# Designs tried in a protein design run: peptides against a protein of PDB entry 6D0Y. Part 29

Target 1, 225 residues: chain A of PDB entry 6D0Y
Amino acid sequence: ETEDHLESLICKVGEKSACSLESNLEGLAGVLEADLPNYKSKILRLLCTVARLLPEKLTIYTTLVGLLNARNYNFGGEFVEAMIRQLKESLKANNYNEAVYLVRFLSDLVNCHVIAAPSMVAMFENFVSVTQEEDVPQVRRDWYVYAFLSSLPWVGKELYEKKDAEMDRIFANTESYLKRRQKTHVPMLQVWTADKPHPQEEYLDCLWAQIQKLKKDRWQERHIL

## One batch from the design tools (peptide; made by RFdiffusion4, then SolubleMPNN)

Design b1_p11_7_s4 (from b1_p11_7, 5 letters changed)
Fold by OpenDDE base, seed 3:
Structure b1_p11_7_s4 (fold): chain B 225 residues (1-225), chain A 11 residues (1-11)
Amino acid sequence: as target 1 above (225 residues)
Amino acid sequence: SAADEALEKAS
């Protein structure tokens, strides 16, 4: 395969086809595996790129990486290294939405048997530990909490099944931070209903409430967050 | 796994 052809194949996977998505992913994994000796670096870059730019295809590409990891042990490690490097670069460039997409991608790799649950828990422990840093902007603390919470729809179930005690500790620390952080004073917007007015919540408080509900529902999502 | 080692080392 040429590099241009590989790009086309990777970018277009999941689009309308006569074959099933599973079949297409298996076929693409085979093609990519065969081309690793010649195009490993390009394939790594392409997969990292679609992880950042095509978040709507998150589960498609995490599944693809999972298939490749099953075929090639070392590839999974090299890919995760590339993703972490990209995460750091995105943060340095203040591309916070892109950075969140990368964290969600890594989170979903747990479901694809690329990353073990304990490793992901350790990463989230590191994220939440930022809330205890002194003399740093609150926006930094808020982002790491947001990245953690916003990733739980993809990985919370698995992490609580494997590391419930550690996750409870992370949740306790998160809750403590959310209670003590500064909140902006803005005119309260309300959604008026027949029963009662619903005040607008601060975005992290709102997300926290959504995650608490998801946890209460045993991580069975009923609404798109 | 190699991925776990990479995550631990790079994070």
Scores: peptide ipSAE 0.318, ipTM 0.904, DockQ to the pose 0.021
Fold by OpenDDE base, seed 1:
Structure b1_p11_7_s4 (fold): chain B 225 residues (1-225), chain A 11 residues (1-11)
Amino acid sequence: as target 1 above (225 residues)
Amino acid sequence: SAADEALEKAS
């Protein structure tokens, strides 16, 4: 396959097809595996790009990476290295939304047997440890907490099944930080919620409450129609 | 795994 054709194949996977998604992913994995000797760097870059720019296809591409890792043992390592480099670059460029997408992508790679649960726990420990550092802007601390919490819908179940004690410690540290962090009140929002007994929660407090509920529900997500 | 090692080193 040519580089341009590879880009097209990767970007279009998961679109409407006569074949099943699983079949298409298996086929694409075979094509990419065959082209790794010649186009490894390009393939890595393309996968990082779609992970960052197409978050709606998260599970499609994590599955693809999982398939490639199963075919080529070293590919997973090279890809994760590329993803971490991209994550660091996104943060340096203040592209925080893209950075979150990358963290979620890495999180879902646990479910695809690319990253082990203990490794992901260690990464989240590093994230939450930023909240304990001095001379760090709160916006940075808040981002790491947000990245951690917002990734748990994808990986929380697996992490608690494997590392419940460590996860409890991370949760305790997170809760402690949320209690002591500076919060901004928006009185204008209270005008629309004047009939509610409680003021509208701050965005991280709201997310924390949602994750606590998800944890209580044993990480089973409920869809409300 | 190779991926785990990469994540550990890169994190």
Scores: peptide ipSAE 0.317, ipTM 0.904, DockQ to the pose 0.021
Fold by OpenDDE base, seed 5:
Structure b1_p11_7_s4 (fold): chain B 225 residues (1-225), chain A 11 residues (1-11)
Amino acid sequence: as target 1 above (225 residues)
Amino acid sequence: SAADEALEKAS
């Protein structure tokens, strides 16, 4: 396979086909596996790119990574390393939206048996621990809390099933931080709240309330966050 | 797993 062809295959997976999505993913995994000896770096980069640019296909690509990892190429480790590098680069470049997509992607990899639940819990513990640092700007502290909370729709159920005590601790620390932080008005919220059924809420407080509701509903989504 | 180790090291 040529590099251009690989790009096309990866970008177009999940589109209309005579075959099922699952069969297409298995087929693509086979193709990519065969090309790893020659195009591993390119494949890693492509998957990282679609993780950032095509968040609507998150579950498709996490499943693909899971399939590749299951084929015993130690691919999962290399991919996670690449994703973390990209995450750090995105944060350095102040590309916070892309960074969130990467964290969500990593979170969903738990469901695809690439990352273990305890490892993800440890990552979130590290995120929330930033809130305890005094010399860190609040914007950075807020982002890590946002990244954590924003990822829970994809992985909260699994983490609470396996690490409920640790998750409760993270939640307690998060709640404590949200109570003591300086709250800001976010104009973006006004754009999305056309009906204004309630007074405008600070964006992290709003997200916290949504996640609390999701948790109460046993992590079964009833609406888009 | 290698992925877990990578995540642990990078976090």
Scores: peptide ipSAE 0.320, ipTM 0.905, DockQ to the pose 0.021
Fold by OpenDDE base, seed 2:
Structure b1_p11_7_s4 (fold): chain B 225 residues (1-225), chain A 11 residues (1-11)
Amino acid sequence: as target 1 above (225 residues)
Amino acid sequence: SAADEALEKAS
C-alpha cells in the first residue's frame, strides 16, 4: 500500500461495509503489518492522529492497535512511546481535549491487551500525584484528575478487578484533593423543585459523582457520562 | 511487555 492509501484505509475503517467490523479490522491489521517495514513511522503517526482527532472511533482503533501488537510484539511499545510523546506535545500546545483523548486511548489499550493493568495504575498514580505538587497551577492539578476520572469508564472495571487496593488509594487521594481544591462554579442548568433550586456542582465534583456511581454499579455503564 | 516498558519509561 502507498502511504496515501494507508491514510485512507486507517481513516475509513469502521465505516459502512459489507463485511463485519471485526473482519475489516483483521484485514487492515494484515495490511498494516505488511507495510510496517516500509511505513512504520507513518503508520504510527496516523494512528496517533486518529486517536486524537477521531475519538468517536476510540474502540475501533484501540482494537486495531491490539491486533497489530499481537502480530508484532514490539509495535505496542513503539506506539505507546509515540502516544506519550504526542500527549506531551498536546499538553504543551494546550490541546487539553486531545490530551484527554490520548489518555482514554491508552486506557482502553488495557482492554486490548496492549498495556497491563498494573502499568495503567502506575500511570494514574503519577497523574493523581500531581495534586500533591507544590507551586503548580491548580489548572494542572485539575486536568490530571480530570484525565484520570474521564478515563475510568473505559478501564475502571479492569483496574479494580486486578488492583483494587491501589485504585482505592488513588480514589482516596483524588477525593481528598477534590475536597480541598478551590472550586469555581460555572453556571449550569438549574432544576427547581418545591421552590428549592437543585444544587449546582462544579464540573470535577460532578464527574466524581458520576464515577462514584459507576463504581457502585460495578463499572457497568448504564448512562452516558 | 514492550508497551508496559514504554509506558513506564515515559511516565
Scores: peptide ipSAE 0.317, ipTM 0.904, DockQ to the pose 0.021

Design b1_p11_8_s1 (from b1_p11_8, 6 letters changed)
Fold by OpenDDE base, seed 1:
Structure b1_p11_8_s1 (fold): chain B 225 residues (1-225), chain A 11 residues (1-11)
Amino acid sequence: as target 1 above (225 residues)
Amino acid sequence: SLFEEWAKKVV
């Protein structure tokens, strides 16, 4: 495969084909593996790019990386390192939408056996520990909590299966923070037209409630969060 | 995940 062809193959995977998605992913993984000796850097860059820019294909590309990791463990490691670097760059650039997506991507890589569960737990511990930082804006604390909670739909099940005690600690710390943080309650957003006015919950409180429900449902999604 | 579904078929 030529370099240009690799780009096309990677970008178009998951689109309509005469073959199954699974077959296409396996085939692509084989092609990429064979070309690693000549195009490793290019392939790494391409995968990082599509992982960042094509959120609609998150599970496709995490699966692809999982397949590649199974074939070439070293490459999988290099990819994760590249993604972590990209996450740091996104945070440095204040691109928080990209950053949160990258965290979700990394979270799903746990399901693909690319990232170990303990490593992801450690990352989330680091995120939640930001809530304890002194002289830091609340917006920073809130973002890391958001990044953690919003990633749990992708990895919560796996992490609780393997690291339940550690996860419970993280949850306790999160709950404690949510209780003590400053909230702007906007009474004005009460929709009075409903028999039961739903107080407009603050976005993190709302997300917390959703995640608690998801946890109670054993991480089986019954509704879109 | 898609990977998990795939893995179930392969394993």
Scores: peptide ipSAE 0.027, ipTM 0.621, DockQ to the pose 0.042
Fold by OpenDDE base, seed 5:
Structure b1_p11_8_s1 (fold): chain B 225 residues (1-225), chain A 11 residues (1-11)
Amino acid sequence: as target 1 above (225 residues)
Amino acid sequence: SLFEEWAKKVV
C-alpha cells in the first residue's frame, strides 16, 4: 500500500460500503497491521490526526485502534502515548476544546481495551485533585471537573464495574467541590426561555445532575446528553 | 461502543 492509499482508507472508513462496518474495520485493521513494518510512523500520525479532526467518527476510530491494538499491542501503546502527548500540548496551548475531546476519546479507548480501567481512574483522580489546588483560578478547577464529568458517558459504566470504590471517592470529591465553588457566571451564561418551567442551572451543576441520572440509570443513555 | 458490541460477538 502507498501512503496516499493508507490515508484514503483510514479517512473513509465508516462511509457507505457494501460490507458491514465491522467487516470494514476488521479488514482495515488487517491492512494496517500488514503495513506497520513499512509505514508505522505514517499510520500512527494518520490515526492521531483523524482521532483529533473527525469527532463524528470517534467510536469508529476508537474501535479501529482497539482492533489494531489486539493485533499489535506495542502499536496500541504508542498510539496512546501519542494521544497523551497531544493532550498535554493542547493544554499547554490553552486549546481546551481539543483537550476535552481527547479526554473523551481516551475514555472510549477503555471500552476498546486499549487503556486499562485503573489507568483511566487514575487520570480522573488527577483531574479532580486539581479542585484542591490553592491559589489557582477557579476556571482551571472547573475545566478539569468538566473534562471528567463530560467523559463519563463514554466510560462510566466500565469504571464503576471495575473500580466502584475509587469512583465513589472521585464523585464525593466532585460533589464537595461543586457545592463550595462560586457560581458568579450563571447570569451571564443563562439563556432564559419562557417555555422552560425552571431556570437554567449553572453548566457544571447541570452536567452533574445529568451524570447523576446516568449513574442512577446504570449508565444506560436514554437521552442525548 | 462499537468495539464492545464487536467484542461480544467474537467472544
Scores: peptide ipSAE 0.027, ipTM 0.646, DockQ to the pose 0.040
Fold by OpenDDE base, seed 2:
Structure b1_p11_8_s1 (fold): chain B 225 residues (1-225), chain A 11 residues (1-11)
Amino acid sequence: as target 1 above (225 residues)
Amino acid sequence: SLFEEWAKKVV
C-alpha cells in the first residue's frame, strides 16, 4: 500500500544508507511532493507524527519540511498550522515536555525557512508576556520562560540577525522576571557549548547564564546542525 | 541547522 510505503520512507529517513542524508532528504521530498495530490492529508499526518514522536530526528524532519515547503509553500503552511494546533493541545493537556519540544521544533523551522523570524519573535513575545500576567502560578511563568530560552540554541542566531531590537526587549523582560521570581536550588542544566563547569544553581538562572554565553559567542553551536 | 548546511552545499 502506498500509504504504508510513505510511512516507511518518512520514518526511516536519516537511518543508515548508502547515500548521503542530504540526497535521501532531497529524494524523499521529491517523492512526497509528487504524492501530495493524492495523499496530502496522510503525508501531513505522518510528518506531524514523526515530528512529535521522534525527537532524535528533529533536524532531519525540520530539514525535510523545509525542503517540502520550498516545493509546496501551501503544504508547508498547513504543516505549521498543524504543529501549532498540536502545541496548543499539548499545553491544554499539560504535556509540557511535548510542548517544549514542539517549540524547539518550530524554532528550527525558522532556520529551514518554513517559519518567518518575525512570527517566531511574536510567539516568544507571547511566551514572555505570561511573566507579566497577574494571578498565574509561577510554574506557568517559569515554563514559558524555559520554553523560550531552551529554544534559542535552535533559533537565537536567526532571530537576532533579523529582529535584534525586539529580541533585546524580550531578553530584558526575561531578565527582569528572573531577578524577581522565587528561586529554588536545582541541578545544573546540560550545557550545549564548551563552557567550563559551574556550580549548581537555580535551573532558569543556569539556563539564562548558558544562553547569555551562547549569545555572547554569537550563537555558535556545534551540537545543533 | 542541517538545512542551512545543506543549503550552503547546493547554493
Scores: peptide ipSAE 0.026, ipTM 0.622, DockQ to the pose 0.041; fails the geometry check
Fold by OpenDDE base, seed 4:
Parts: C-alpha cells; structure tokens; sequence
Structure b1_p11_8_s1 (fold): chain B 225 residues (1-225), chain A 11 residues (1-11)
C-alpha cells in the first residue's frame, strides 16, 4: 500500500543510490508534500520515529524536514510540536539518552530554518535555569547542562550570530554552576611524562572545555568531540 | 548542516 511505500522511502533515504543525496531529499520532500492531504498523520509519525530512532541520519532527516517546512509551513510546525511532546515524554520516562538526542535534533532544525534561533535560545535558557532550582537532584541539573552543551556543536554558530548577548548570559550561568557543583570523584589519571601533568577532568568539565574551545574557534570544528 | 550546504548550492 501507499502507506507502506512512504515508510520505505523515509527509512531508506540517505542509503546508496545512483542519485545524489540532495536530489533524493528534494524528490522525497515532493512526494511527501503531495501525500500530506491523505497521509499527514502517518507521515508525521514516521518522521518523528526516524528522528528518534536513527541518530546516524540526524542531518538527513533534519534536512528533509527543512525541505518539507519550506513547502508546507504548517506541517513543519506540527512536526516540531510532536518532537517537543516526545522530548517531554522521554524526560518523564527518564530516558535521558533519547532526550539529549532529541535536543540535538531540534538544534539542527534551527540550521534547517524550521526552528527560529530565538526559540532555541529560549529552550536553552529554560534548560540552564534548572541549575537554579532548589531541592532537586544534581543529576537533573547536570543533565540539562549536558543537553545544552552537547547540542552546541550543531547550533552554536547560528545562535551566537543571532543572539550573542543571550547566549553569553547562558554561558555565564553555566560556568557559574559548573564551578559550584559537586564533582564526581574519579581516579586521577595523569600524563606523568609531560612537563606539566594534568589530571583527568570530570565529564562535564571536559565538555565545557571543549565547547569553550569550539566557541573560541568560531564554532569551526577541528576535532571530534 | 547538510541543509546549509544544500542551501548554498540552491540559493
């Protein structure tokens, strides 16, 4: 049936083809747009599913959604709403790995002109504001900081180009939290052969340092995080 | 992003 065909097309996009990825995405966007009147709910569900379950194809599906959004703005909005609902559900279920991936996906949707930069900034402001909550587990605070920082490789450049002042405020709040939080005790590993041995950093401190370096490099990646 | 790269080619 046509419904099964749509599933196949969506799931297989980005795989080996005689055509370029760009042409395949454009073609698929056209097919999906044409079928929205009849299969909107199915298409929406399928896109949410692949966005959640196929992290290796993140940029493929964000691009596809971007193309669809350009063709049908309302559908793009509905997709974002569905993804936000899924994010909330993941958090409620304590599925933090899925949740952080969804945040990264949403972050890349900014680059695809599906989500406005101010909206993403507002989301990150909300995340970092959790660090100011009283009587909550540190793991909660840490996760939201992690979700924010780990998403910046996908969207930091765009956000600083459009909302640099707001982003600097978020960074300041993040830095403040990282300085005062309780760090997990890890066995100290050092490079003893180095002139200045450095201890192994805690994971959030390490991530923070990497993001600070990325920011300094104007969000041009020179290494794999 | 892939979209940005695509956009540079088309726009």
Amino acid sequence: as target 1 above (225 residues)
Amino acid sequence: SLFEEWAKKVV
Scores: peptide ipSAE 0.026, ipTM 0.630, DockQ to the pose 0.041

Design b1_p11_8_s2 (from b1_p11_8, 6 letters changed)
Fold by OpenDDE base, seed 5:
Structure b1_p11_8_s2 (fold): chain B 225 residues (1-225), chain A 11 residues (1-11)
Amino acid sequence: as target 1 above (225 residues)
Amino acid sequence: SDFEKWAEKVV
């Protein structure tokens, strides 16, 4: 395979085909595995790029990485490391939109058996621990809570199945923080449409309520969050 | 895991 051909295959996976998505992903994983000896670095870069730039294909690429990880465990590890580096770079660059998306992507990799549940729990423990930092802007604390909560639709089920006690502690800490944090920005963010019977809640409080409902529903999504 | 080590260094 040529580099250009690999790029085309990776970018086009999940598009209209005569075969099932699962079959196409398995086939592509096989092709990529065979080409790793010659194009490892290129494939790694391509996968990192599409993972970041094509959010609409998140589950496609997490699944693909999962299949590749099953075939080549070392490559899966290198991919995760690359994504973590990118997350760190995004945070350093204050690119919080990319950073939160990367956290969601990593979260879904747990479902694809690329990242272990305990490792993801540890990451979230670290995120929520930021709420305990002194002499830092609340916006920093809020962002890490947001990154945690907004990722739970992708991984909450798996984490509670394997690490329920640890997750409960994280939730308790999150709840405690949300109760004590300042909510001075609520009026600025509220889009008052006359047709909503209830005032728009603060975005983290709203997200918390959604996640609590999701948890109560045993992590089965009934509505698009 | 390598991931856990990286995760600890993200924050």
Scores: peptide ipSAE 0.034, ipTM 0.769, DockQ to the pose 0.018
Fold by OpenDDE base, seed 4:
Structure b1_p11_8_s2 (fold): chain B 225 residues (1-225), chain A 11 residues (1-11)
Amino acid sequence: as target 1 above (225 residues)
Amino acid sequence: SDFEKWAEKVV
């Protein structure tokens, strides 16, 4: 049936083809657009599913959604809403790995012109504001900082180009939190043969340093984080 | 934006 065919097309996009990925995505976007009147709910569900379950195809599906959004703005909005609902559900279920991936996915949707930069900045402001909450576990505060920082490789450039002042404020708040938070005691692993051995950094401190370097390099990634 | 409203509800 047509419904099964749509599922196949969506799931297999980006796989080996005689055509370019770009051509395949444009073609698929056209097919999906044409079928929205009859299969909107199914298409929406399928896209949400692959967005969640196929992290290796993140940029493929964000691009596809971007193409669909350009054709049908309302559908793009509905997709974003569905992804936000899923993010909330993941958080409620304490599925932090899924949640952080969803934040990254949403971040890349900014590059695909599905989500406006100011909206993403607002989300990150809300995330980092959790660090100011009283009487909450540090793990909660740490996760939101992690979700923010770990998403910046996908969207930091765009956000700083459009909202540099707001981003700097978020960074300042993040830095302040990282300085005052309780660090997990990690056994000190040192390179004893080095002239200036450094202790192993805690994971958020390490990530912070990497993001600061990325920012300094104008968000041009030279290494895998 | 509608997205911002949804984003605020995530936290």
Scores: peptide ipSAE 0.036, ipTM 0.753, DockQ to the pose 0.018
Fold by OpenDDE base, seed 1:
Structure b1_p11_8_s2 (fold): chain B 225 residues (1-225), chain A 11 residues (1-11)
Amino acid sequence: as target 1 above (225 residues)
Amino acid sequence: SDFEKWAEKVV
């Protein structure tokens, strides 16, 4: 059935073939566009599923969605809405690993011209605003900061190019929170090197330092964070 | 955008 064929094509894109990845993505985008009148809901569901379950293909599927969005803007919007709903569901279900991945996926969609930079800035503003919530566990505040910072390798460059002032404000708020939050440090876990003591940093402090370095390096990543 | 409207309601 045509439906089974679409599933196979979507799931296997990016695998070794006689054609280039770029050619395969363009071809698949064309096939999917042509079938939207008949299989819109199925295609939408399939794309959402592979986006969630195949994190190793993140950039492949964000690119595919970008190509499809350029062909059919309405479908691109519906896809984003579906992914946002999934993010909400993941948060409600306390599936934080899926949730953070979805934030990264949405972040990369900015590079693919599916999500506007101002929209992503607004999301991150709301994430960091959680740090100002009263009577909530620190783990909640920490998670939203983590979700923000860990997504910047995928979108930080674009956001600073278009919304530098707003991003600076978010960074200032993040820094302020990191300074005032409770930190657990186990002195006995200090890694001793022969030349310099390597102090063990708390995971968010470590991530913050890495992101600051990335920003300083104009968002050119030299090593995987 | 619809995305921005959602983002405003995250918290």
Scores: peptide ipSAE 0.035, ipTM 0.778, DockQ to the pose 0.017; fails the geometry check
Fold by OpenDDE base, seed 3:
Parts: structure tokens; sequence; C-alpha cells
Structure b1_p11_8_s2 (fold): chain B 225 residues (1-225), chain A 11 residues (1-11)
């Protein structure tokens, strides 16, 4: 395979095909594995790029990386390290939208057996520990809580299955923080629905309620059809 | 794990 062809294959995976997505991913994983001896660095860069630039294909690329990791463990490790470096760079550049997406991507890699559940728990413990920092802006504390909570739809089930006690501790710390933080008085645009006036909830409180419901529902999302 | 070491350095 030429470098140009590899780029095309990686970028276009998951698009309309006569074959199933699973078959296409398995085939692509085989092609990429065979080309690693000659094009490892190029393949690594391409995968990192598409992972960042194509958020709509998150599960496609996490699955692809999972397949590659199963074939070549060292490559999987190098990919994770590259993504962690990118997360650090995003945080340093104050690109918090990219950073939170990268946390979600890493979270889904746990489901693909690329990242161990205990390692992800440790990351989230570190995130929530920021809420205990003194003399820092609340926006910093809020962001790490947001990054944690907003990633749980992708990994909460797996983490509770393997590390329930540790996750409960993180949840307790999160709840404690949410109760004591200052809430921004946004002028409540009360959407009066005829049946129940629902007060506008603060965004983190709303997210917390959603995650608590998801947890109660055993991490099964209802398909918004 | 190497991942845990990297994760710790992100915060």
Amino acid sequence: as target 1 above (225 residues)
Amino acid sequence: SDFEKWAEKVV
C-alpha cells in the first residue's frame, strides 16, 4: 500500500460500503498491521489526526485501534501515548473543547480493551481531585468535573463493573463539590410547558442529574429515535 | 502502567 492509499483508506472507513462496517474494520486493521514495519510513524500520525478531526467517527476509530492493539500491543501503547500527549497540548493551549473530546475518546478505548479500567479510574480520580485545589478559579474545577461526567456515557458501565468502590468514591466527591459550588444566576428562561413548569437547571446540575439517571438505569441509554 | 503515568501528568 502506498502512503496516499493508506490515508484514503483510514479517512474513508465507515462510509457507505457494500460490506459491513465490522468487515471493513477488520480488513483495514489487517492492511495496517502488514504495513507497520514500513509505515508505522505515518499510520500513527494518520490515526491520531482522524481521531481528533472526525469526532462523528469516534467509535469507528476506537474500534479500529482496538483491533490493531489486539494484533500489535506495542502500537496500541504508542497510540495511547500520542493521544495523551495531544490531550496535554490541548489543555496547555486552553483548547478545552478538544480536550474534553479526547477524554471521551480515551474513555471509549477502555471498551475496546486498549486502556485498562483501573487506569481510567485513576485519571478520573485525578480530575475530580482538582475540586479540592485551593485558590483556583471555579471554572477550572467545573471543567474537570464536566470532563469526567460527560465521559461516563462511554465508559461508566465498564468502570462500575470492575471498580465500583472507587467509582462510588469519585461520585461522592463530585456530589459534595456540586452542592458547595457557586451557581451562576443565569436569568432563568423558564420554559413553561403546559403540564409542569420545569425550572431551568444549571448546566452541571443538569448533567449530574442525567448521569445519576443513567447510573440508575445500569448505564443503558434509551435510544432517542 | 505507562498510561497511568501519562494520565497523572495531564492534570
Scores: peptide ipSAE 0.031, ipTM 0.760, DockQ to the pose 0.018

Design b1_p11_8_s3 (from b1_p11_8, 5 letters changed)
Fold by OpenDDE base, seed 5:
Structure b1_p11_8_s3 (fold): chain B 225 residues (1-225), chain A 11 residues (1-11)
Amino acid sequence: as target 1 above (225 residues)
Amino acid sequence: SLFEEWKKKAI
């Protein structure tokens, strides 16, 4: 019964209530902290589940984990370990959609002070290093670049503030790879703007351009919380 | 992010 209650609280956080989201998150963090001695494993599983299955609430749950980590550092570490394990499992299972989302989730955990910026930089260095692997399919190289670039809207600001030199190196390596890789020939959609039509760019080139623009704008993005 | 906004509010 208590477990069901915890599930309900975790799953429904961020929904309409009489209180502010901030107060609800703080309250829930307090409840979960108090219940950790008795329900740690259940709470851990629940948080991992909602982190994976409710992408629309990404920032809510990263914030919740951040609050919990501040209250119980060890639990925060266990959560990260569980998420990393899940990432590895997803990759082994060729579930690349889940894997990329997990990378984004982990990226936002840097902003929540759950994951250290240097650790995330190291992860991205490892990802981009795949582009240097010999005798591997390009699709593998492309995915790791995609995972890196698609996560930067959540963490690029923090990483450049703390590890600008390392990030510049990663960007240089990424750019070099994008220039030398083979571009897949797919049906190209015509995108219409008010001024002129333009062809749809190759997906990684398009993403790269978006990230370059974001970087130029000092990582200011108004569409994510 | 929500956490960033939270941090700003807390300061």
Scores: peptide ipSAE 0.023, ipTM 0.646, DockQ to the pose 0.039; fails the geometry check
Fold by OpenDDE base, seed 3:
Structure b1_p11_8_s3 (fold): chain B 225 residues (1-225), chain A 11 residues (1-11)
Amino acid sequence: as target 1 above (225 residues)
Amino acid sequence: SLFEEWKKKAI
């Protein structure tokens, strides 16, 4: 495949096709593996770019990387390193929307056997530890808690199956922080009925309640969070 | 998980 054709194939995977998505992903993984000797750097850059710029295709590209990692472990490792570097750059640039999405992407890579569960737990431990930092704005503490909680729909089940004790400690620390922080109401669109009133709730408290419910439901998602 | 679904179909 030419470089231009590879770009087209990677960008368009998951779109309208006569073949199944699974067949297309397997076929593309085979094509990319075969072209790694000639186009490794280009393929790596393309995958990092689409992973960052096409959030609507998150699970498609995490799956593709999972398939590639199974075929070429070194390439999978290099991809993760590139994504971690991008996360650090996003944080340095104060691009918090990109940063939180990258955390979700990395979270789903655990399900694709690209990132080990203990490594993801360690990342979340580091995030929640920010709540214990002194002389920093609460908005910083809140963001890391948000990044942690908002990623659990993608990886909470796997982490509790393998690291339940560590996850319980992270949850306890999170709950403790949420109880003691200063709360402000954030406007949001919500459903209201006369029979079931929904008073205004602080956004992190709302997210916490949703995650607690998800955990109680054994991480079986019934509604999109 | 799309990956999990893929694995099931591939087997």
Scores: peptide ipSAE 0.026, ipTM 0.681, DockQ to the pose 0.046
Fold by OpenDDE base, seed 4:
Structure b1_p11_8_s3 (fold): chain B 225 residues (1-225), chain A 11 residues (1-11)
Amino acid sequence: as target 1 above (225 residues)
Amino acid sequence: SLFEEWKKKAI
């Protein structure tokens, strides 16, 4: 196939079709595998691009990469390396929105058997260790905690099944940090009434509560976080 | 995950 055709196929996967999504993904994986000898670099770049620019298709593309990794293990490794490089670049550029999405994407790759659970645990250990850094802005510490917690809906179940003790240690460290950090003042979204005062919860505390509930529910998601 | 669901359907 031509490079333009590959781009079209990759960008449009998951859209309405006469075939099932599973069939389309398997078919596309086969096409891409066959074209790797000629277009590996292009395919790699395309997948990295759609991973970054189409967050609404996260699970589609992680699944696709999982299928490709099963067919070509080396390509899967190169893709992960490229995504890690992109994550580092995003962090250096202070592009926190892109960075957190990349962490979520990498997290779901664990479910696709592209990234090993111990490797993801190690990444999260590194993230939470930032809370112990001295002479850094709290916003930095908060972001890494946010990146960790906000990724758990995608990978928490797998990580606790494989590395429960290590995850508990990360949780303990996270909880300790959340208790000692300063909370940011945020304007109330609702007009205060004298008869019904209702304070707004801080965003990290709220997220922490949601994740604890998810953990308690054995990582079975029943509501959108 | 979608991948796990795919695997179940493919088997």
Scores: peptide ipSAE 0.029, ipTM 0.671, DockQ to the pose 0.045
Fold by OpenDDE base, seed 2:
Structure b1_p11_8_s3 (fold): chain B 225 residues (1-225), chain A 11 residues (1-11)
Amino acid sequence: as target 1 above (225 residues)
Amino acid sequence: SLFEEWKKKAI
């Protein structure tokens, strides 16, 4: 494939075609593998770009990377390194929306056997450990908890299957933090009835409740969070 | 999802 054609192939994967998605992904993985000797850097950049800019195709691209990683382990490693660098850059730039998405992307890479479960657990341990730091703003602590919790729909099942004790510890620390943190809700969004006041639930508390329910359901999603 | 299951099996 020509360099220009690679961009088209990568960007359009997962779109409607005469072939199955599985077939298309396998085919594309084969094409990319064959071109790695000549276009590794370009392919790496393209995959990082689409991973970042096309969140609607998260599982498609994580799968593609998983397929490539199975074919070329070194490339998979380089991709992860690039994504971690991008995550750090996003955090430094205060692009928290991109950062949280990147964490989700990395989370799903665990399911694709690109990132080991222990490595992801370690990342989440690091995230939740921020809650124990005394010299950081709560907004920062909250973000790391949010990044952790909001990524669990993608990886919670796998992590609990592999590292249940460690995950329980992270959950305990998270719960402890959520109980002691300062909570704010918008008063105007509080629903009051004569006998049933319903204040707006704090967003992290709400997310926590959702994740606890998901965990209870053995990470089987019945509804999109 | 079926897709997620496929992902785990295919890789």
Scores: peptide ipSAE 0.040, ipTM 0.675, DockQ to the pose 0.042

